# Peptides against a protein of PDB entry 3T7K, part 28

Target 1, 248 residues: chain A of PDB entry 3T7K
Amino acid sequence: KAEKILARFNELPNYDLKAVCTGCFHDGFNEVDIEILNQLGIKIFDNIKETDKLNCIFAPKILRTEKFLKSLSFEPLKFALKPEFIIDLLKQIHSKKDKLSQININLFDYEINGINESIISKTKLPTKVFERANIRCINLVNDIPGGVDTIGSVLKAHGIEKINVLRSKKCTFEDIIPNDVSKQENGGIFKYVLIVTKASQVKKFTKLINDRDKNETILIVEWNWCVESIFHLNVDFTSKKNVLYQKK

## One batch from the design tools (peptide; made by RFdiffusion4, then SolubleMPNN)

Design b1_p10_8_s4 (from b1_p10_8, 3 letters changed)
Fold by OpenDDE base, seed 2:
Structure b1_p10_8_s4 (fold): chain B 248 residues (1-248), chain A 10 residues (1-10)
Amino acid sequence: as target 1 above (248 residues)
Amino acid sequence: MEIVKPPSFP
């Protein structure tokens, strides 16, 4: 059926999109539209798998979903597009009125607001954002909104190798892991990195660390610090935004 | 779709 619909076009574009969707297309696509999209080089996946070599995300705007945050870790993210691209594309293809010899839709007209070429270009870097920031091992409180698995999965996609989950009420100093990175000459390395949800956790962890290891560097942040770092694909250590405690 | 809302600090 798709072939008969597309036969009216003399030339078909190959968009070379391997995409996930977030905040759009919850009901999926019908079989004919999936076949049409596949013939145009557009493949939509339900879930993110590294093996699929995903290069695109569809979303109506910047979102704080697992899929959106992980899409910024794609190698590279080629396109971040509004769902209207697919809608207008399918609408043009199903239109019987226009003897269109060619599909006339420009991908650049459908860019997600706030995902610019500067962000896209950083996804071509050989390293991940937290890897570049010398953050390899972190401590995460178990009461984090969104759950430790989702948050941990996003952080791992962005170059954090080890996530230690802290039972905030019961943890001791021995439960806190160091950020085990070799001293690089040109970057402030924090020995202890923690993501917390409450001011009481800041007080607890700063006391535990300072009582046992008084001279060490500590970074305690909110989840929003990680999100801002992901959206910019850069860690700004000069910013105090979403930093709860810092000891250099 | 759960948007991971920031912890509302009180």
Scores: peptide ipSAE 0.024, ipTM 0.664, DockQ to the pose 0.028
Fold by OpenDDE base, seed 1:
Structure b1_p10_8_s4 (fold): chain B 248 residues (1-248), chain A 10 residues (1-10)
Amino acid sequence: as target 1 above (248 residues)
Amino acid sequence: MEIVKPPSFP
């Protein structure tokens, strides 16, 4: 059916999109529209897998979803597009009135607001955002909203190698892992990195670490610190935003 | 240097 619909165009674009969707297209697409999109080089996947070499995200705006946050780890992310791209594309293709010899839709007209070329260009870097920040091992409290699996999966996509889950009520100093990174001379390595959800956790972990390892560097942050770092594809250690405790 | 900020958990 799709071939008969597309046969009215003399030339078909190849968009070369391997995409996931978030905050849009909850009902999916019908078989004809999937076939049309596939013939235009648009393949939509249900889930993120590294093997699929995903290069595109569809979303109405910047979102804090797992899919959106992970899309900024694509190698590279080529396009971050509004769902209106697909809607308008399918509308032109189904339109019987327009004897259009060509599909006239520009991908750049559908960019997600706030995902600019500066962000896209950083996805071409050979390293991940937390790798560049010398953060490889973190401590994550078990009561984090969204769950440790989702949060951990996002952090791993962005270069965190090891996630230690802390049972906040029962944990001791021995349960806290160091951030095992080679000493780089450029002054930004924290021995202990923790993501927490409560003021009581800041007090607890600060005390446990300072009582047992008094001279070590500590970074305690909110999840929002990680989110802002992901959205900028850069860690700003000069910013106090979403930092709960920092010892240099 | 120590920086302590109260948690702003919305």
Scores: peptide ipSAE 0.024, ipTM 0.651, DockQ to the pose 0.016
Fold by OpenDDE base, seed 4:
Structure b1_p10_8_s4 (fold): chain B 248 residues (1-248), chain A 10 residues (1-10)
Amino acid sequence: as target 1 above (248 residues)
Amino acid sequence: MEIVKPPSFP
């Protein structure tokens, strides 16, 4: 059926998109529209898998969803597009009125506001954002909103190798893992990195670490610190935003 | 240097 619909065009673009959707297309696409999109080189996947070599995200705006945050870890993220791209594309393709010999839709007209070329260019780097920041091992409290699996999966996508889940009420100093990275000359490495959700956790972990390992560097942050770092594909260690405790 | 801030949880 898709072939008959597309046969009216003399030339078809190949967009070469391997995409996921977030905050849009909840009802999915009908079989004909999926086939049409596939003929245009647009493949939409339900879930993110590294093997699929995803290069695109569809979303109405910047979102804090797992899919959106992980899309910034794609290698590279080629396009971050508004759903209107697909909507307008399918409208043109289904329109009987225009003897359109060609599909006239430019991907660049549908870019998500705030995902600029500077962000896209950073997804071409050989390293991930937290890898560049010398954050390899983190401690994550078990009561984090969104759940440790989702948050952990996002952090891993962005170069964190080891996530230690802390049972905040029961944990001791021995349960806290160090960020085991070799001292690089040019960057302040934090020995202990923690993501917490409560002021009581800041007080607890700062006490536990300072009482047992007094001379060590500590970074305690909110989840928002990670989110801002992901959205910028850069860790700004000069910013005090979303930093709860820092010892250099 | 030490920086302490209260949590700004939404």
Scores: peptide ipSAE 0.024, ipTM 0.653, DockQ to the pose 0.016
Fold by OpenDDE base, seed 3:
Parts: C-alpha cells; structure tokens; sequence
Structure b1_p10_8_s4 (fold): chain B 248 residues (1-248), chain A 10 residues (1-10)
C-alpha cells in the first residue's frame, strides 16, 4: 500500500533517521505510515538500545523524560525534531490534490527550540558529560522521584559507571562509596558525590562523611544538577545552582 | 513519565 502512495513522487528523500519519540505520538503509527516512513529512511523505535545506533529524537520541546535525557547521549545525536516534521510529511504524502514531483520538507525547519548546533556538536565528543567531569561513582538515595532504575539508567548513559543506592534512613558511612577516579592533572575531583531529595539527607551525609573523613571533598546535589548538566552537555562546577553542599 | 522536579528545598 505504501509503494502505491509513494509512486506519485519521482524522487524520494532519504532522511537517514533512527529515532525515538517522547511527549508525542502516544498512539503510535499505523502500518502504512510506518512503511512510508521506512521508505523515506525514517525508522522509529519504541525503546533506546545502543545496538540500534539511534541518531534522532522527536519531542514537542525539551523534556525531562528518560528518552529525551538519554537522546543527548547518542553518538552522535544528529537531529532533535518537533513531531510536526512527521505530521507535515505524512500530510503531504497522503494529499491527493498536489501533483507533487518531490517531497518538500526540510529537517532544519523542525528543530526543537534550545537544542542548538553547540549541543549537537558536543554529542560528537569521544567522552560522556560526567566522564569529562571526573564523576565515575555516585551515591543515589533510594527515595528519589522517578525511581533509582530510571535515574540510574540516565546517569549511566551519560558516563557514570557505578551507582550506589543508599537507604537514606538506615545507611551508615560504610555504605557511602567514594568516586574512584585516578588523579588526572585537573585537580577538581570530588571524593564523595551524592544525589539527594531532602535537606535532612544533606545534614545526615555531611555529618557521616565529615565525622569519618573530615578533610575529604564532598559534592551533594539535587537531580536538577544532573539534568542541567545533561541539557548543556557540560558540568559547571562554578555554578551553585542545584548544589546543596560542596566542600573542596 | 516526566522526572518530576523534586520540590526545591526550602
């Protein structure tokens, strides 16, 4: 059926998109539209897998979804597009009125606001954002909104190797893991990195660490610190935004 | 699911 619909065009573009969707297309696509998109070099996947070599995200705007945050870890992310790209494309293809010899839809007209060339260029770097920041091992409280698995999966996609889940009420100092990074020349390594949800946790962990390792470096942040770092593909250690406690 | 902004610490 798709071939018969596309036969009216003399030339078909190849968009070379391997995409996931977030905040759009909740009902999916019908079989014919999937076939049409596939013939145009647009493949839409339900889930993110490294083996699929995903290069595109569809979303109406910047979102704090697992899919959106992970899309910024693609190697590279080539395009971050509004769903209107697919809507307008399919609308043009299904239009019976126009003897269109060609599909006239440009990807660049559908860019997500705030995902600029500077962000896209950083996805071509050989390292991940937290890897570049010398954050390899983190401590994560078990009561984090969104769940430790989802948050942990996003953080791992961005170069965090080890996530230690802390039972905030029951944990002791011995449950807190150090950020085991070899002393590379850039002297700004935090020995303890923690993501917390409550001021009581800041007080607890600060006390536990300072009572046992008084001279060690500590970084305690909100989840928003990680999100901002991901959206910028850069960790700004000069910013106090979303930092709850810092000891250099 | 949006990863909800935890309430800012007062």
Amino acid sequence: as target 1 above (248 residues)
Amino acid sequence: MEIVKPPSFP
Scores: peptide ipSAE 0.027, ipTM 0.670, DockQ to the pose 0.025

## One batch from the design tools (peptide; made by RFdiffusion4, then SolubleMPNN)

Design b1_p11_1_s1 (from b1_p11_1, 3 letters changed)
Fold by OpenDDE base, seed 3:
Structure b1_p11_1_s1 (fold): chain B 248 residues (1-248), chain A 11 residues (1-11)
Amino acid sequence: as target 1 above (248 residues)
Amino acid sequence: MEPDKELPSSS
C-alpha cells in the first residue's frame, strides 16, 4: 500500500533518521505510515539501544524524560525535531492533490526550540559531558526522585562510569566513594561528587568528609545541576546554580 | 506505549 501511495512522487528524500519519540506519538503509527516513513529513510524505535545507532529524537519541546536526556548522548545527535515534521510529512504524502511531484519538507524548519547547532555540534565530540568535566565516579542518594536506576542510566549515558548509591540515613564516611580520575592538566578535579535532595544530606556528607578527609575537594549538587549540564552539553563550574556545596 | 515520565525538578 505504501509503495502505491509514494509512486506519485518522482523522487523520494532519504532523511536517514533513526529516531525515538518522547512526549509525542504515544499511540504509535499504523502499518502503512510506518512503511511510508521507512521508504523515506525514517526509522522509529520504541527504546534506546546503543546498537541501533540512533541519531534523532522527536519531542514537542525540551523535556526532562529519560529518552530526551539520553538523546543528547547520541553519537552524533543529527536532529532534534518536533513531531509536526512527521505530521506534515504524512499529511503531504496522503494529500490527493495531483500537483505534488516532490515532497517539500525541510528538517531544519522543525527543530526543537533550544536545541541549536551549538548543542548538536557538541554531540560530535569524542567525549561525554561528564567525562570532559572529570566526573567519573559519583555518589547518589537513594531517595532521589525518579529513582536511582533511571537517574543512574541517564548519568552513565553521559560518561559517568560508576554510581554509588548512598543510604542517606545509614551511610558512613566509608560508604562514600572518591571520584577516581587522573589529573588532567586543564581541569579541576573534585575528589568527592555527590547528588543529593535535602539540605540535611549536605550537612551530613560535608561533616563526614571534612572530619575524615580534611582539605579534600567536594562538589555537592542537585539533580538540576546534572540536567542543566546535559541540556548545554557543558559543565559550567563557574555557575553556583544548583550547587549546594563546593570546596575547591 | 506508556508515556515517558518527566524526571522531577530538584527543589
Scores: peptide ipSAE 0.445, ipTM 0.909, DockQ to the pose 0.796
Fold by OpenDDE base, seed 1:
Structure b1_p11_1_s1 (fold): chain B 248 residues (1-248), chain A 11 residues (1-11)
Amino acid sequence: as target 1 above (248 residues)
Amino acid sequence: MEPDKELPSSS
């Protein structure tokens, strides 16, 4: 059925998209439309797997979903597109009116607002955002909204190797792991990096660390610090936004 | 599919 629909076009584009969707297409696509998209080189996956070599995301806007945040870790992310790309494409293909010899849809016209070429270019870097920031090992409180597994999965996609989950009420100094990075001379390396949710946790962890390891560097941030770092694919250590405690 | 949940903002 798809072949008969596409046979009216002299040339078919190959978009070479391996995509996930977030905040759109909850009902999926019918079998005919999936086959049409496949013939145009558009493959939509339900979940993110590294083996699929995903290069695209469909979303109506920048979202704080697991899929959206992880899409910025694709190698590279080629396109971040509005769902209207698929809608307009399928509409043009199903249109009986125009003896269209060609599909005239430009991917760049459907770019998600705020995901510009500067962001896309950073996904071509050989390193991940937190790797570039010398953050490999973090401490995460167990009561974080969204859950430690989801948050941890996003952080790992962006170059954090080890996530230590802290039981905030019961943890001691010995439960806090150091950020094991070789001291580079010129970079602000924090020995202890923590993601917390409450001011009481800041007070607790700063006391525990300073009482046992008085001269060490500490970074305590909110989840929003990580999100902003991901959205910019850059860690700005000059910004105090979403930083709860910093000791250099 | 269940809609993807946005991860909460810390503020």
Scores: peptide ipSAE 0.446, ipTM 0.909, DockQ to the pose 0.771
Fold by OpenDDE base, seed 5:
Structure b1_p11_1_s1 (fold): chain B 248 residues (1-248), chain A 11 residues (1-11)
Amino acid sequence: as target 1 above (248 residues)
Amino acid sequence: MEPDKELPSSS
């Protein structure tokens, strides 16, 4: 069916998109539209798998979804597009009125607001955002909203290698893992990095660390610190925003 | 597709 619909065009674009959707297309696509999109080099996947070499996200705006956050870890993220790209494309293709010789839809007209070339360019870097920040091993409290698995998966996509889940009620100093990074001379390396949800956890962990490993560097942040770092694809160690405790 | 939920904001 798709071939017959597309046969009216003399030239078909190849968009070369391997995409996931978030915050849009909840009802999915019909079989004909999927086939049409596939013939235009647009493949939409249900889930993020590294093997699929995803390069695109469809979303109405910047979202704090797992898919959106992980899309910023694509290698590279080529396009972050509004769903209107697909909508307008399919409308043009299904239009009976215009003897269109070609499909005239430009990807660049559908960019998600706030995902600019500066963000896209950073996805071409050989390192992930937390890797560049010398954050390899983190401690994550088990009571984090959104769940340790989802949050952990996002953090791993962005270069966190090891996530230690802390049982906040029962944890001791021995349960806290160091951020084992090779001392690069030029970067603020924190020996202990923790993501927490409550001020009581800050008090607990700062005491445990300072009592047992005096004078070590500590970074305790909220989840929003991670999200902001992901959205900018940069860790700003000068910002106090979403930083609960910092000891240099 | 299940609607993707936004991860909670730490507030």
Scores: peptide ipSAE 0.445, ipTM 0.909, DockQ to the pose 0.771
Fold by OpenDDE base, seed 4:
Structure b1_p11_1_s1 (fold): chain B 248 residues (1-248), chain A 11 residues (1-11)
Amino acid sequence: as target 1 above (248 residues)
Amino acid sequence: MEPDKELPSSS
């Protein structure tokens, strides 16, 4: 069926998109439209797998979904596109009125607001955002909204190698892992990095660390600090936004 | 597919 629909076009673009969707296309696509998209070099996957070499995200805007956050870790993310790209594409293809010899849709007209070339360019870097920030090992409280698995998966996608889950009520100093990174000259390395949910955890962990390891560097942040770092593909250590405690 | 949940903002 798709071949018959596409046969009216003299030339078909190859978009070379391997994409996931978030905040759009919840009902999926019919079989004919999937076949059409496949013929145009657009493959849509249900879930993110590293083996699929995903390079595109469809979303109406910047979202705080697992898929959207992970899409910024693609190697590279080539395109972050509004769903209107697919909608307009399929409309043109299904339109009987226009003797269109060509599909006239430019990917650049459908960019997600706030995902600019500066962000896209950073996805071409050989390192991940937290790797560049010298954050390898973090401590994550077990009561984190969204769950430790989802949050942990996003953080790992962005270069955090080790996630230590802290049972906030029962944990001791010995349960807190250091951020084991070699002293690089140019960046403030924090020995202890923690993601927490509430002020009582800040008080607890700062006390535990300072009582046992008084002279060490500590960074305690909210989840929003990670999200902002991901959205910018840069860690701004000069910002106090979403930083709950910092000791240099 | 269940709609993707937005991860909560820190309060």
Scores: peptide ipSAE 0.446, ipTM 0.909, DockQ to the pose 0.764

Design b1_p11_1_s2 (from b1_p11_1 with S1K E5K)
Fold by OpenDDE base, seed 1:
Structure b1_p11_1_s2 (fold): chain B 248 residues (1-248), chain A 11 residues (1-11)
Amino acid sequence: as target 1 above (248 residues)
Amino acid sequence: KPPDKELPSSS
């Protein structure tokens, strides 16, 4: 069926998209439309796997979903597109009226608002955002909204190698792991990095660290600090936004 | 499939 529908075009584009969807296409696609998309070089996957070499995301806008946040770690993310790209493409292909010899859809017309060329260009860098920020090992409280597995998976996609889950009520100083990065002379390396949810956790961890390791650097942030760093593909250590405690 | 959940804002 798809071949017969596409046979009316003299030339077919090859978009070379390996994509996931978030916040759109909940009902999926029919078999004919999947085959049409496949013939146009558009492959849609249900889940993110590194082996699939994903290069595209479909979403109506910037979202705080696991898929959207992880898509900014693609190597590279080539396109972040609105679902209207697929909708308009399929409409043109199914249209019997237009004696169109060619499919005339420009991918750049469907960019997600706020994902610009500067963001796309940063996904071509050889390093991940937290790797560039010298954040390798973090401490994460076990009561984080969204769950430690989902949050941890997003953070790992962006270059955090080790996530230590802290049992906030029971943890001691010995349970807190250092951020094991080589001392480079230039820039904000924090020995202790923590993601917390409550002011009581800030007080607890600050006391535990300062009582046992008084001269060390500490960064305590909210989850939103990580999200903003991901959305910009840059860590701004000059910003106090979503920083709960900082000791340089 | 259920929609993807947005991760909570800390605010």
Scores: peptide ipSAE 0.538, ipTM 0.943, DockQ to the pose 0.763
Fold by OpenDDE base, seed 4:
Structure b1_p11_1_s2 (fold): chain B 248 residues (1-248), chain A 11 residues (1-11)
Amino acid sequence: as target 1 above (248 residues)
Amino acid sequence: KPPDKELPSSS
């Protein structure tokens, strides 16, 4: 069926998109439209797998979904597109009125607002955002909204190698892992990095660390600090936004 | 499929 629909076009673009969708296309696509998209080099996957070499995200806007956050870790993310790209594409293809010899859709017209070339360019870097920030090992409280598995998966996608889950009520100093990174000359390295949800956790962890390891560097942040770092593909250590405690 | 959940903003 798709072949018959596409046969009216003299030339078909090859978009070379391996994509996931978030915040759009909840009902999926019909079989014919999937076949059409496949013929145009557009493959849509249900879930993110590294083996699929995903290079595209479809979303109406910047979202705080696992898929959207992970899409910024693609190697590279080639395109972050509004769902209107697919909608308009399929409309043109299904249109009986226009003897369209060509599909006239420019991918650049469908960019997600706030995902610019500066962000896309950073996804071509050989390192991940937290790797560049010298954040390898973190401590994550077990009561984090969204769950430790989802949050941890996003953080790992962005270069955090080790996530230590802290049972906030029962944890001791010995349960807190150091961020074991070699001293690189030019980067602020924090020995202890923690993601917490409550001011009481800040008080607890700062006390535990300062009582046992008084001279060490500490960074305690909210989840939003990680999200902002991901959205910018840069860690701004000069910003106090979403930083709950910092000791240099 | 249920819509993807947005991860909560820290309060």
Scores: peptide ipSAE 0.540, ipTM 0.944, DockQ to the pose 0.786
Fold by OpenDDE base, seed 2:
Structure b1_p11_1_s2 (fold): chain B 248 residues (1-248), chain A 11 residues (1-11)
Amino acid sequence: as target 1 above (248 residues)
Amino acid sequence: KPPDKELPSSS
């Protein structure tokens, strides 16, 4: 069926998109539309797998979903597009107007607001955002909203190798892991990095660390610090936004 | 499919 629909076009674009969707297309696509999209070089996957070499995200806007956050770790993310791209494409293809010799849809007209070329360009870097920030091992409180598995999976996609889950009420100093990074020449390595949810946790962990490992560097942040770092594909250590405690 | 959940804001 798709071939008959597409046969009216003299030339078909190859968009070369391997995409996931978030915040759109909850009902999926019919078989004909999937086949049409596949013939145009658009493959839509249900889930993110590294083996699929995903290069595109469809979303109506910047979202704080696992898929959206992980899409910024694609190698590279070629396009972050609004769902209207697919909608308009399928509308043109299903249009019975005999005179459509070509599909004229520019991908750049459908960019997600706030995902600019500067962000896209950073996805071509050989390192992930937290790797560039010298954050390899972190401590995560077990009461984090969204769950430690989801949060940890997003953080790992962005270059954090080790997530240590802290039982916030029962943990001791010995449960806190150091951020084991080799001294790279470029700037402030924090020995202890923690993601927490409450001011009481800041007080607890700062006391535990300072009592047992005096004069060490500590970074305690909120989840929003990680999200903002991902959305910008840059860690700004000069910003105090979402930083609960910092000792240099 | 159920909609993807946005991860909570810490603020």
Scores: peptide ipSAE 0.540, ipTM 0.944, DockQ to the pose 0.819
Fold by OpenDDE base, seed 3:
Structure b1_p11_1_s2 (fold): chain B 248 residues (1-248), chain A 11 residues (1-11)
Amino acid sequence: as target 1 above (248 residues)
Amino acid sequence: KPPDKELPSSS
C-alpha cells in the first residue's frame, strides 16, 4: 500500500533518521505510515538501544524525559526535530490534490527550539559531558525524585561510570565513594561528588566528609545541575546555579 | 503507551 502511495513521486528523499519519540506520537503510527516513513529512510524505535545507532529525537520542545536527556548522548545526534516534521510529511504524501512530483520538506525548518548547531556539534565529540568534566564516580541520594535507576541511567549515558546510592538517613562517611579520576593537567577534580535533594543532606555530607577528610574537594549539586549540564553538553564550574556546596 | 514521565525539577 505504501509503494502505491509513494509511486506518485518521481524522486523520494532519504532522510536517514533513526529516531525515538518523546512527548509526542503516544498512539504510534499505523502500519501504512510506518512503511511510508521507512521508504523515506525514517525509522522510529520504541526505546533507546545503543545497537540501533540512533541519531534523531522527535519532541515538541526540550523535555526532561529520560529519552530526551539520553538523546543528547547519541553519537552523534544529527537532528532534534518537532513532531510537525512527520505530520507535515505524511500530510503531503497522503494529499490527493497535490500534483507535487517531489516531497518539499526541509528538516531544518523543524528544529526543536533551543537545540542548535552548537549543541549538535558537541555530540560529535569523542567524550561525554561528565567525562570531560572529570566526573566518573558520584554519590546519589536514594530519595531523589524520578528514582535512582532512571536518574542513574541518564547519568551513565553521559559518561558517569559509577553511581553509589546513599541511604541518606543511615549512611556514614564510609558509604561515600570518591570520584576516582586521574589528575588531568587542565581541570579541577572534585574528590567527592554528590547529588542531593535537601539542605539537611548537604549539612550531613559536608560534616561527614570534612570531619574525616578535612582538606578534600567537594561538589554537592541538585539534579537540575546535571540537567542543565546535559542540555548545554557542557559543565560550567563557574556557575553557582544548582550548586548547593562547593569546596575547591 | 503512557506518556514519558518528565523527571522532576529540583525544588
Scores: peptide ipSAE 0.541, ipTM 0.944, DockQ to the pose 0.782

